# Ledger of designs, part 57: peptides against a protein of PDB entry 8BZL

Target 1, 228 residues: chain A of PDB entry 8BZL
Amino acid sequence: SYDRAITVFSPDGHLFQVEYAQEAVKKGSTAVGVRGRDIVVLGVEKKSVAKLQDERTVRKICALDDNVCMAFAGLTADARIVINRARVECQSHRLTVEDPVTVEYITRYIASLKQRYTQSNGRRPFGISALIVGFDFDGTPRLYQTDPSGTYHAWKANAIGRGAKSVREFLEKNYTDEAIETDDLTIKLVIKALLEVVQSGGKNIELAVMRRDQSLKILNPEEIEKYV
Target 2, 242 residues: chain B of PDB entry 8BZL
Amino acid sequence: SRRYDSRTTIFSPEGRLYQVEYAMEAIGHAGTCLGILANDGVLLAAERRNIHKLLDEVFFSEKIYKLNEDMACSVAGITSDANVLTNELRLIAQRYLLQYQEPIPCEQLVTALCDIKQAYTQFGGKRPFGVSLLYIGWDKHYGFQLYQSDPSGNYGGWKATCIGNNSAAAVSMLKQDYKEGEMTLKSALALAIKVLNKTMDVSKLSAEKVEIATLTRENGKTVIRVLKQKEVEQLIKKHEEE

## One batch from the design tools (peptide; aimed at target 2 R16)

Design b1_p18_1_s2 (made by RFdiffusion4, then SolubleMPNN; from b1_p18_1, 10 letters changed)
Fold by OpenDDE base, seed 4:
Structure b1_p18_1_s2 (fold): chain B 228 residues (1-228), chain C 242 residues (1-242), chain A 18 residues (1-18)
Amino acid sequence: as target 1 above (228 residues)
Amino acid sequence: as target 2 above (242 residues)
Amino acid sequence: FDEELREVAERAREEALE
């Protein structure tokens, strides 16, 4: 069957392995990204950490560089590979070009990597979508999304994973210039969006914020509760 | 039969490359892209399917890509494949410019990409690119040009053509209405709207669902511009009044 | 990715000249 083979076209023009990878993403924890005026915010639902699981090992939001962060939905193991490759590229870029990567650049790199895994024999697609946020060297906040196919686009706001549809619907209704007028409002928007699909409030949300010329900050539960 | 379907590098007993054909099938479901060559310019018209409020409009267009100062392309098919190929086109064009200190001729750029496409149909371990492209350009050798390429690596020059959804019907309409030697950019735009109105699976053609780019020469320079929504609306309105 | 594409394209050209 075409669905069990390497990523090849079906007679009707489908890449089933890519589609199935997208299904894997849909089973992943929800992640949301919002671009504010001078802030980018990532939020992820915390799955109930299994008893005895070290919470430190379950990071769904990772820094790729000082100016770029990524959240993902889907296979954690696949994500680690992508993250590591992206980090190496960010470092390499800094060494060779003497500037940090733009968010678009690193997104394109990741997208290209994913695309290659959809076209080469002996490889399956990556089972992850990613939200990539950060600041360009000129201080412009950026949000990109990429999926298992290697497609990528820039967004004002987006969501991936299980609750992505509901979160996107919320964002479509509530993302306005007024709603992102301040950093705090932007953070609040992300939290409200996640609360559409996450139960039990701030305890089940991981939130990361990056401001201009600042490092990634992960908010603690108490800080999150101040916004709810 | 299954052995031939899954292998990109093996001919069927009938001499068919099924993976290429299947890639073309995928393209057939993509949004419609039109290209029309006129005496005073060339245009691309593409269906816009992804209208999302949260999209950040960073790109030149959704389906139309500027390749260099003298060329643009539109894509039908897998977006990720398209992104890879359009990036490669830009790199090829840039490398040529650096090497020869002149812009790459349009056909040479098309051929270079087509060689890559062909390679992905011939070498083991690769699948074809699920993308067809329309290329518009100007060079000093042939002036305004329109090309089409497909997943096989085949390409051709055209006066008018269409790829994507309902492409066959569109091509038929173009054949009927295209007036050789008398096509102005204005008439080409009108023709594009006419064809899109009939070939797009929409009840009413709207400017939001259509991207149009024109390539012209002004003062010895190539000008590539995307029509504003208002301009497209006017074209649609004119068509509705006729 | 460019390198891989170039390698494939170059191989294709070489084979075609053959």
Scores: peptide ipSAE 0.021, ipTM 0.700, DockQ to the pose 0.086
OpenDDE base, seeds 1, 2, 3, 5: peptide ipSAE 0.021, 0.016, 0.008, 0.010; ipTM 0.518, 0.494, 0.605, 0.495; seeds 1, 5 fail the geometry check

Design b1_p18_1_s3 (made by RFdiffusion4, then SolubleMPNN; from b1_p18_1, 9 letters changed)
Fold by OpenDDE base, seed 4:
Structure b1_p18_1_s3 (fold): chain B 228 residues (1-228), chain C 242 residues (1-242), chain A 18 residues (1-18)
Amino acid sequence: as target 1 above (228 residues)
Amino acid sequence: as target 2 above (242 residues)
Amino acid sequence: DDERLREVMEEARKRAEK
């Protein structure tokens, strides 16, 4: 069966392991990214944390560097590997080039890593998509998306995971220059987009914002409720 | 047999490399890319399938990549594979420039990538790249050039060719309408629109669905230009009026 | 060399169409 083999082409030209990895992403919690004028915002659906689960261990948004953060959908274990590799690369870049990575650079790095796992023997694709946001050294906000195939693109706004289709449809209708005119409006847009698929309002949303020349800030539930 | 289909790229009893053939099949489902060589330039025309409002237009084009100041390429097939290969092309070109203090000749760049492609068909534990490329370029040795490469690592120079969806039909049309020695860039553009209009699986050809890049020489410099949407619209309109 | 490559590509195309 072609679907049980290492990532090889089927007779009809499909890479089934990549397609199945994309299915794993679709089962993941929804993540949303929006690029504003001077802000980037990531929002993630919080799954009901088991009562005994340490909330600290369930972070779906992570920093890759001071100027770059990532949300993902899919296999959490796979994500950890990618995140760690990306963090090492960010630090290495700072040491060797003496500048932080651009968002595109680290995205390309992650994308290349994913691609290699689709072409190497004894490896399966990563079962994750990622939204990578941040600021370039020139202060330009960026949003990129990667998938299990290693494809990456720049976006104004995008979503990944289970509710991605509905969220994208919302964003396609509501993403305007007016809707991102201010930081607060941009945050509101992300929250509204997530509310298309998330039940129980702000309690089930994790939201992170990065403003120009500022560190990543994770909003608390009370802060999120102000935008609802 | 399943044994030859699902394992590392190996020869079948009939001497076929099925993984390479399957990679080529994948390319056949990709958007159409055309290349046409003219006396005064060379062009790439590519089908644009992914039109999303939320895309950030950071790239030179969706399917056309600038490799260096004298070369560009278009891709049919797996986008992630294409990104890897286009990056390699840029690296090879840059290394050559640094080493020899002159731009890499077009064919040498194509050959270098083809060797990489071939290696991925021969060495264990790798699958072929699911990508075909059209290369356009200019160098002092051969002037304007058009090349095509496939997953096997084979390549060839062309006066006009097509890869991706309905490529066979497109090539047939190009063979019929291409006038050797008399092809201007203007006529090549018209031909590209004509062929795309017939080969693209669209009800009506629109400028939003077509990317065109031209490579010309101006004042002893290579100029790579992506046509503006309005320019493409005019080409389409002109075709509809003929 | 160009003719041989064309032949190989055409053969490859023909094989893929089969």
Scores: peptide ipSAE 0.036, ipTM 0.540, DockQ to the pose 0.053
OpenDDE base, seeds 1, 2, 3, 5: peptide ipSAE 0.259, 0.031, 0.179, 0.016; ipTM 0.657, 0.534, 0.664, 0.524; seeds 1, 3 fail the geometry check

Design b1_p18_1_s4 (made by RFdiffusion4, then SolubleMPNN; from b1_p18_1, 9 letters changed)
Fold by OpenDDE base, seed 4:
Structure b1_p18_1_s4 (fold): chain B 228 residues (1-228), chain C 242 residues (1-242), chain A 18 residues (1-18)
Amino acid sequence: as target 1 above (228 residues)
Amino acid sequence: as target 2 above (242 residues)
Amino acid sequence: FDEELRKVMEEAREEAEK
């Protein structure tokens, strides 16, 4: 069976393991990324934390470096591997090149890692998509998306996970220069986009913002409610 | 049959490499890419399928990649595989430049990548790369050149060729309309539009769905230029008027 | 650039040259 083997081509030219990994992503919680003028914003739906689950352990948004953060959809265990590898690379880059990574650089690193796992013997694809946001050294905000295949692209805005289609449709209609004119408007856009698929308003949204020359800030529920 | 197509790339009893053939099948579903060699330049024309409003236009082109100052390529097939190979091409070219203090000859760059492709069909339980490439370039040895490579590591020089969706039909059209020895870049552009109009699965050809790059020589330097949307629109309009 | 990827590509090249 072509679908149960290592990642090989089917007779019709499909990589079923990659496609199935994409299905794993579609089952993941929704994540949204938006690039503003001087801000990047990530939002994720909070699944109802199981009673007694430590919220600390359910972070869907993480920093890769001081200037780069990512959200993911799909297999959490797979994401941890990718995140750790990316963090090591970011640190290595700082040591060897004496500058932080560009968002494109680290995205390409992650993408290449994913691609290798689609072509190497004894490995399955990573079951994750990622939104990678941050600032380049020149202060340019960036948003990239990667998928299980190792493909990556730059975006103004994008979404991944279960509600991605609906969120993207919303963003396609509502992402304008006016809508991202200010940091607050950009944040509001992300929240509105997530509300297309998330029930119960701000309580079920995790939101992180990174401004130029600032560290990643995770907004608390009260801060989120100010925008809704 | 099942034993040969589900494992590492091995020969069938008939001497076929099914994984390579299946990779080529994947390429057949990719967007169309054309290459045409002219007397005064070479061009790549590629179908653009991903028209998303939210894409950040950071890339030179979606399907056309600059490799160095004298070469560019277009890809048909798996995008992630293409990214890996295009990066490798750039690295090979750069290493050569550093070692020999001159640009790598076009065919040598193509061959180097093809050796890698071939290795992925022969060694280590790896799958073939699911991409074909068209290469355009200029070097002092052969002037303007057009090459095609496939997942097997096979390559060839061409006057005009096509990869991706409806490539066979496109090649047939190119064979009919390509005028050997008389092809100008202007004529090549017109031919590219003509072929794309017939081979793309679109009701109406639009500039938004077509990327065109030209490689020319100006004042002893290679110039690689992606045509602006307006220029492509003019080419399409001219074709519609003919 | 991913060094691991580079190594894989280099190994593949070396194998192709043998």
Scores: peptide ipSAE 0.025, ipTM 0.514, DockQ to the pose 0.070
OpenDDE base, seeds 1, 2, 3, 5: peptide ipSAE 0.023, 0.021, 0.014, 0.025; ipTM 0.609, 0.498, 0.610, 0.500; seeds 1, 2, 3, 5 fail the geometry check

Design b1_p18_2 (made by RFdiffusion4)
Pose (drawn by RFdiffusion4):
Structure b1_p18_2 (pose): chain A 225 residues (1-47, 50-199, 201-228), chain B 238 residues (1-200, 205-242), chain P 18 residues (1-18); non-standard residues A62 YCM
Amino acid sequence: SYDRAITVFSPDGHLFQVEYAQEAVKKGSTAVGVRGRDIVVLGVEKKAKLQDERTVRKICALDDNVCMAFAGLTADARIVINRARVECQSHRLTVEDPVTVEYITRYIASLKQRYTQSNGRRPFGISALIVGFDFDGTPRLYQTDPSGTYHAWKANAIGRGAKSVREFLEKNYTDEAIETDDLTIKLVIKALLEVVQGGKNIELAVMRRDQSLKILNPEEIEKYV
Amino acid sequence: SRRYDSRTTIFSPEGRLYQVEYAMEAIGHAGTCLGILANDGVLLAAERRNIHKLLDEVFFSEKIYKLNEDMACSVAGITSDANVLTNELRLIAQRYLLQYQEPIPCEQLVTALCDIKQAYTQFGGKRPFGVSLLYIGWDKHYGFQLYQSDPSGNYGGWKATCIGNNSAAAVSMLKQDYKEGEMTLKSALALAIKVLNKTMLSAEKVEIATLTRENGKTVIRVLKQKEVEQLIKKHEEE
Amino acid sequence: SAAEENEEIMEQLEEERE
């Protein structure tokens, strides 16, 4: 089979294929995640008439208690999502507990890291925001990128214009903003309206403590706008 | 040998996949192919690129392929690659029926093939398939459906779409004329002739298939030349 | 749309070849 080293070091210690994978992420639609007190919210920018909206969603459930949003190559994302879904079931089988948000994040990150050091393969061209709750009810938000690095965040953005949205969230992520569920959703819409020039072209989802993923209707989003 | 390896599965500096993009270029030079969803069925309209006089026409169709009892598809791009992929689609549909004893839902069949196409872009060092497919079908979950896939493995559901030559012009005509939720098969047939009229008119140059439900059973039929010649006459009056 | 995306890719390929 094909064994060519695709990801290699360059002078100065750069891994060019990873950096190029990060460029693919910037070409992706904006995704925003905010961790609230008892709620986590994901929002994504949408690119069209005659298209079925159900089929092209950027927010996916990995397990009953974990879901994710992504930016970058949409085909690479389907592969990573299905790999994570299979791992969530393997964990329930072996430990008899649902996966922690951290556990599945670590798994997705290590899968991505393997694709930066394996022969015959290019890196995954996606970043992911992963949200959910732990056994003790603690809300979580993690980010993964193509290098396999992962971190926890109070709030974050990935994809096109993520730097601008991040700078908005830094100034606006306060206790007042995450005091209630309505204000937590509102902060995500405001963060997206910063780069979407829009309001009717946004998808949003909410996850509450042990209540599973709820995707908001267009009518419910129009009320906030 | 590293010297002769064209490295078909790497990123460009901008995060692009050049072989995928070049494959999409090949599809843009293929015969026009469009699909339209309506309340009582789904249709595929295709430009025949085999319009030579000395051709025999031995099959019931040239560009429209039955995948299973409830599904059909059409292709744009490299014909040989399309043969490999359509054979694989039949195999996936049969594997699902064997396992679950029920027909494969349409989206599950599209996802399964797209995973194969995505793998060719990430590993193996091989050129990708130069094929875009339109899928039409019916399942108990979502009823009548239309899907499109491209060489990278991306797919989407559409009420109407077009692939191949002059597809941008065709998508424009569909946005203007398609009445969302009010289309019947007869009106969708009229719109298909209208669209192919601009982007290309003769019955020998076109191929039309319809998918409908009759007595709880799916019917996939290629329209005879007589029915196509009558549809062309009915439009010229407009 | 898929058509708009294809147009963008074709413009990029043309410019690169120039």

Design b1_p18_2_s1 (made by RFdiffusion4, then SolubleMPNN; from b1_p18_2, 6 letters changed)
Fold by OpenDDE base, seed 4:
Structure b1_p18_2_s1 (fold): chain B 228 residues (1-228), chain C 242 residues (1-242), chain A 18 residues (1-18)
Amino acid sequence: as target 1 above (228 residues)
Amino acid sequence: as target 2 above (242 residues)
Amino acid sequence: SAADEYEKIRERLEKERE
């Protein structure tokens, strides 16, 4: 007797487990991604690190490869699985194709992984959404978002997690060609967007930037304060 | 085979994994385990609840397990689950050593187990492990380390933390008394006794009810030592005199 | 409670698997 898929259609055609996984994402810390002209920026709400917790073990922005990084909202343990699988795929791609993955490729891989977990027997959906940013080999900046369903789309800017609605509303109003004209302005846009939902300024923001032909750089609090 | 699906962890309408939360609740009723990171070492202190006179004295720590030469852990929760996980940790560490001819870094070992824990929250026919772990270790990358993991597969590094019964109160006390940068192993031991004395549901703390292990470096080697009962008694006595 | 709803869903899923 085949174990029925945990994720089943409701009578009205809904995949409740996927929807509920999306609710788990909404409880996660806010993450924002913005694509600039020659820069991609990820910002994440720092939850107050518990006293005595080592901050190094609390990372919400992770490199998938030299040219791709990811922020997520939702279940941290689920995210780790996805990140590890993605990293393996990135390395495998380099070995087999002799080129780094495109941001779209790795996003599609992650999306397909998530989708399989919505359809496979005896598996629940991943309780994460991800913002995946990076540069294609041609130097084109990219931003993608994935959700628990395994859908993915390209974005100019997007947000996920608890404050995503407010951040998106801000971005919809303020994302202009002028606002992303320079790297610094793009960074400032991300910070301003996060400040819509994050209290206490730059101390509670983790910010990562990837510029064309450069590695991922995590900004320190002092660097963030310069943009505030 | 069909009966296994009934144990699958699924999301609630609110996006909660109740089976994981229930596992964590079960751990909350387990014996207290605490870990403290010091400048010159790291320690685990665990409540020993099963003091059976018939236990062979040869039994090492009930709740503290040596994983390899550089790491140990303590467990709070279901004993059978703990045994499985601690064995898995040992196997992972050994496989790494064989493959790379060097000890596994502490965080990598923790992460490997956490991935297993996570899998038991996602795959059908599996229930979460009803166990939280504290890990102490030393490696060349980060020196002395303390980690905590829970049934969800989440983990974090800590200066001091507690799992099991009255863990919240213990953590609060640790936050108050832990002095960053000034913590010696001696001070950490004293702090451990202080916290256990207040968090254990016993009128008087006795050495029979407490297991303590320390991890230190001597001559470039990691030394994991379980304190003898007499040593624990002395620590308790010192605390009572302060 | 959310917990009650979860249990109801679980029970339903279990019944559907029988």
Scores: peptide ipSAE 0.047, ipTM 0.629, DockQ to the pose 0.051
OpenDDE base, seeds 1, 2, 3, 5: peptide ipSAE 0.000, 0.005, 0.035, 0.006; ipTM 0.603, 0.499, 0.627, 0.503

Design b1_p18_2_s2 (made by RFdiffusion4, then SolubleMPNN; from b1_p18_2, 7 letters changed)
Fold by OpenDDE base, seed 2:
Structure b1_p18_2_s2 (fold): chain B 228 residues (1-228), chain C 242 residues (1-242), chain A 18 residues (1-18)
Amino acid sequence: as target 1 above (228 residues)
Amino acid sequence: as target 2 above (242 residues)
Amino acid sequence: SLADEYEEIRERLRKERE
């Protein structure tokens, strides 16, 4: 029964459900990732937290392991499933291989998971894109992006979500070796990029930083304002 | 197009999950449920619609369910779906307790159910649950807590919130009157009555049509109590006198 | 904490492999 095949090819070779999932991503809050020399930075547009909502429960950036973190755009509930699966894989890898995952490895795992949901009967694609950043064991900073189709690529800098086009255009113009020469400059670049689409300054930005051999640090609004 | 209204939850061309949205619409027609977090407790207040005289005094509130010793929830939406989800919550909480010999953290229980809800939005042959939930609880990690979850599997923590009929108006009122850091359980109860009185579009709020449960800590133990009708009457009377 | 969560995951995985 064709009703079980959720994701099918159109006559012109398109996977409509994947494309439509990408539209869901475009409705999501903007996220940006930048790879510096010895730092990776994620920034997310913070939609005005509804009055009376606990900010703790509105986090858009999460750790997958000690050396890997992720931001996403799209369906939050879908993202939670991906995050949980990724966390399990990260720990499984530690148990079996006795080393943490490389950023590429876990990205590939997530991408494979997404791809399976585009091909499996009775499953819709995940409505999320993700920016995955971290450090490999050798200390190399990495940035990867995944989309609903399960494709993934390595990036120097990238953006996803509703403001992604504008942010990417900004990054294409402003991402230089000089612009990422220091950790602070890298952070500033991310903030400036987000400010292309976020009007209310540091109060509407969630920012996370990971440095070599350091844990994920989420900056508070005061820290963000120092860079603005 | 009608094609996207099929039994399987799929994306529309605009990236919308219509079945989830329709489930949320159905919840909008359900009885109103309120949750308010206070410094010394948390409460649920729910509209009681089925006042059938022939119903055996259901020891349990129609809309408020005890999940474990430290948590309760209220439901808005399809009753049968609510029963399934509340049972699942109890099972999850019990399994956790047996495995770890401690009660499940509040947020962890909420997320566990939300993952189930999400699955019903992604896997074929299933429809979303037509239910939103408010959760109240206490744990050693965050103290008193209030959460809301919807058919999509999304959830959030709240100081005060509302689901069901006229929820938008109720939330607006809560935003106006809720004082962060200064909310006592007594004040929260008064606020709940105020909001329900306006939300239920009744000339006079009746205690028969309102269920209220409070969660407090006494001597290092969580106490979940459903208010007696007389207590609710007193709250209503006090509101009418102000 | 995240550390606790990771440990819990590892413990579950160990139990599943036994």
Scores: peptide ipSAE 0.371, ipTM 0.641, DockQ to the pose 0.015
OpenDDE base, seeds 1, 3, 4, 5: peptide ipSAE 0.366, 0.359, 0.365, 0.358; ipTM 0.563, 0.648, 0.558, 0.557

Design b1_p18_2_s3 (made by RFdiffusion4, then SolubleMPNN; from b1_p18_2, 7 letters changed)
Fold by OpenDDE base, seed 4:
Structure b1_p18_2_s3 (fold): chain B 228 residues (1-228), chain C 242 residues (1-242), chain A 18 residues (1-18)
Amino acid sequence: as target 1 above (228 residues)
Amino acid sequence: as target 2 above (242 residues)
Amino acid sequence: SSAEEYEEIRERLRRERA
């Protein structure tokens, strides 16, 4: 009986499955995104990987295309589906339109995918929020956020997951034109923001940077410690 | 009893579509949107609830969407559903333009979307869209137009209407203050501010919390303009002085 | 289960409107 009507309106107009998916996101590791002038930075909380877990398999930051990266909070399995669909769309766009996707385009694609899972028979919402960063073909840095509902917005800076509230409060206070004046300052801002919720300093932070006309670079722990 | 709530779009024994009514309830909690038709234009005014410092201001309006050169809409309800419907409106309008080499008439665009909304109330396992829309537009057939549509796929033309939070009270005020045949865009703007000031759950109306768009005709072209914050501040100030 | 909680809430809200 329960199988067909997963996402329905409550009598008071709530979509509880979407709200519960948002709760699944809040249990996820914290992710932060900041748009600088000529840089986009993603930072993620490294949860203590079990000693036997291959660190290569726990990537919270994924490239969607050469110009677009995504961090997520929530269900890793759900994220894989979204990432794979987005990657296919990015490649399809290159083949059909002969240009890379804009960050807005791929965000809208992901958002529409999520929304459809809130309105499709026998499907639950995706238990993920995503921060999508990158550069448009004109070299404009972009940051978007998507939630389980399929809503998306452009941001200067944002955070998702368990520590998102504290990190956002920090960013609201500290995100200034001066704080993002240089690439290094922008990176420092992300690290400082994550340190509001991450106890063990630079060792528990995954940081990825994308500069204009450059590929995604994941910083090593030693590179992160230089900014701490 | 349980049978009607568990299945998305089934008639109750009383002939009610509860999922549609519940979608309308969701809209009732959304920020207020109003539309007013004037002799020389049409406007949308919308409550802006989410003012985040970290938002990228690239979006001209949070709640007002340009559909084509001759139409705009405002949305109350679920933002993700709104994005899907707004995109569909743009696609329908573009397809019509390509097919007929003329802009889609306002009512035809509204009807096409309403058919989609209705379908989501009739086909099993789909929930209704939790969105009401106000449409403003101009076409050569009817001139300036204002429409409202709801989750059921019903629509109607209006001289003035409101959706979202306190919409019933807003509609009552509009009925009292709307002067048929004498409504200028200037008077419509003043009326919009008056109604929003009374219906928004805010201690003081501020320009940062209100989005206003006007649709006018200039030199035989439709002009859709979002008012600048300073212009909205002047309208609010003028209302406070009256 | 989240489904059971949802049904309980739905039933509660239904009773409150009735």
Scores: peptide ipSAE 0.026, ipTM 0.519, DockQ to the pose 0.018
OpenDDE base, seeds 1, 2, 3, 5: peptide ipSAE 0.000, 0.019, 0.000, 0.000; ipTM 0.516, 0.517, 0.508, 0.499; seed 2 fails the geometry check

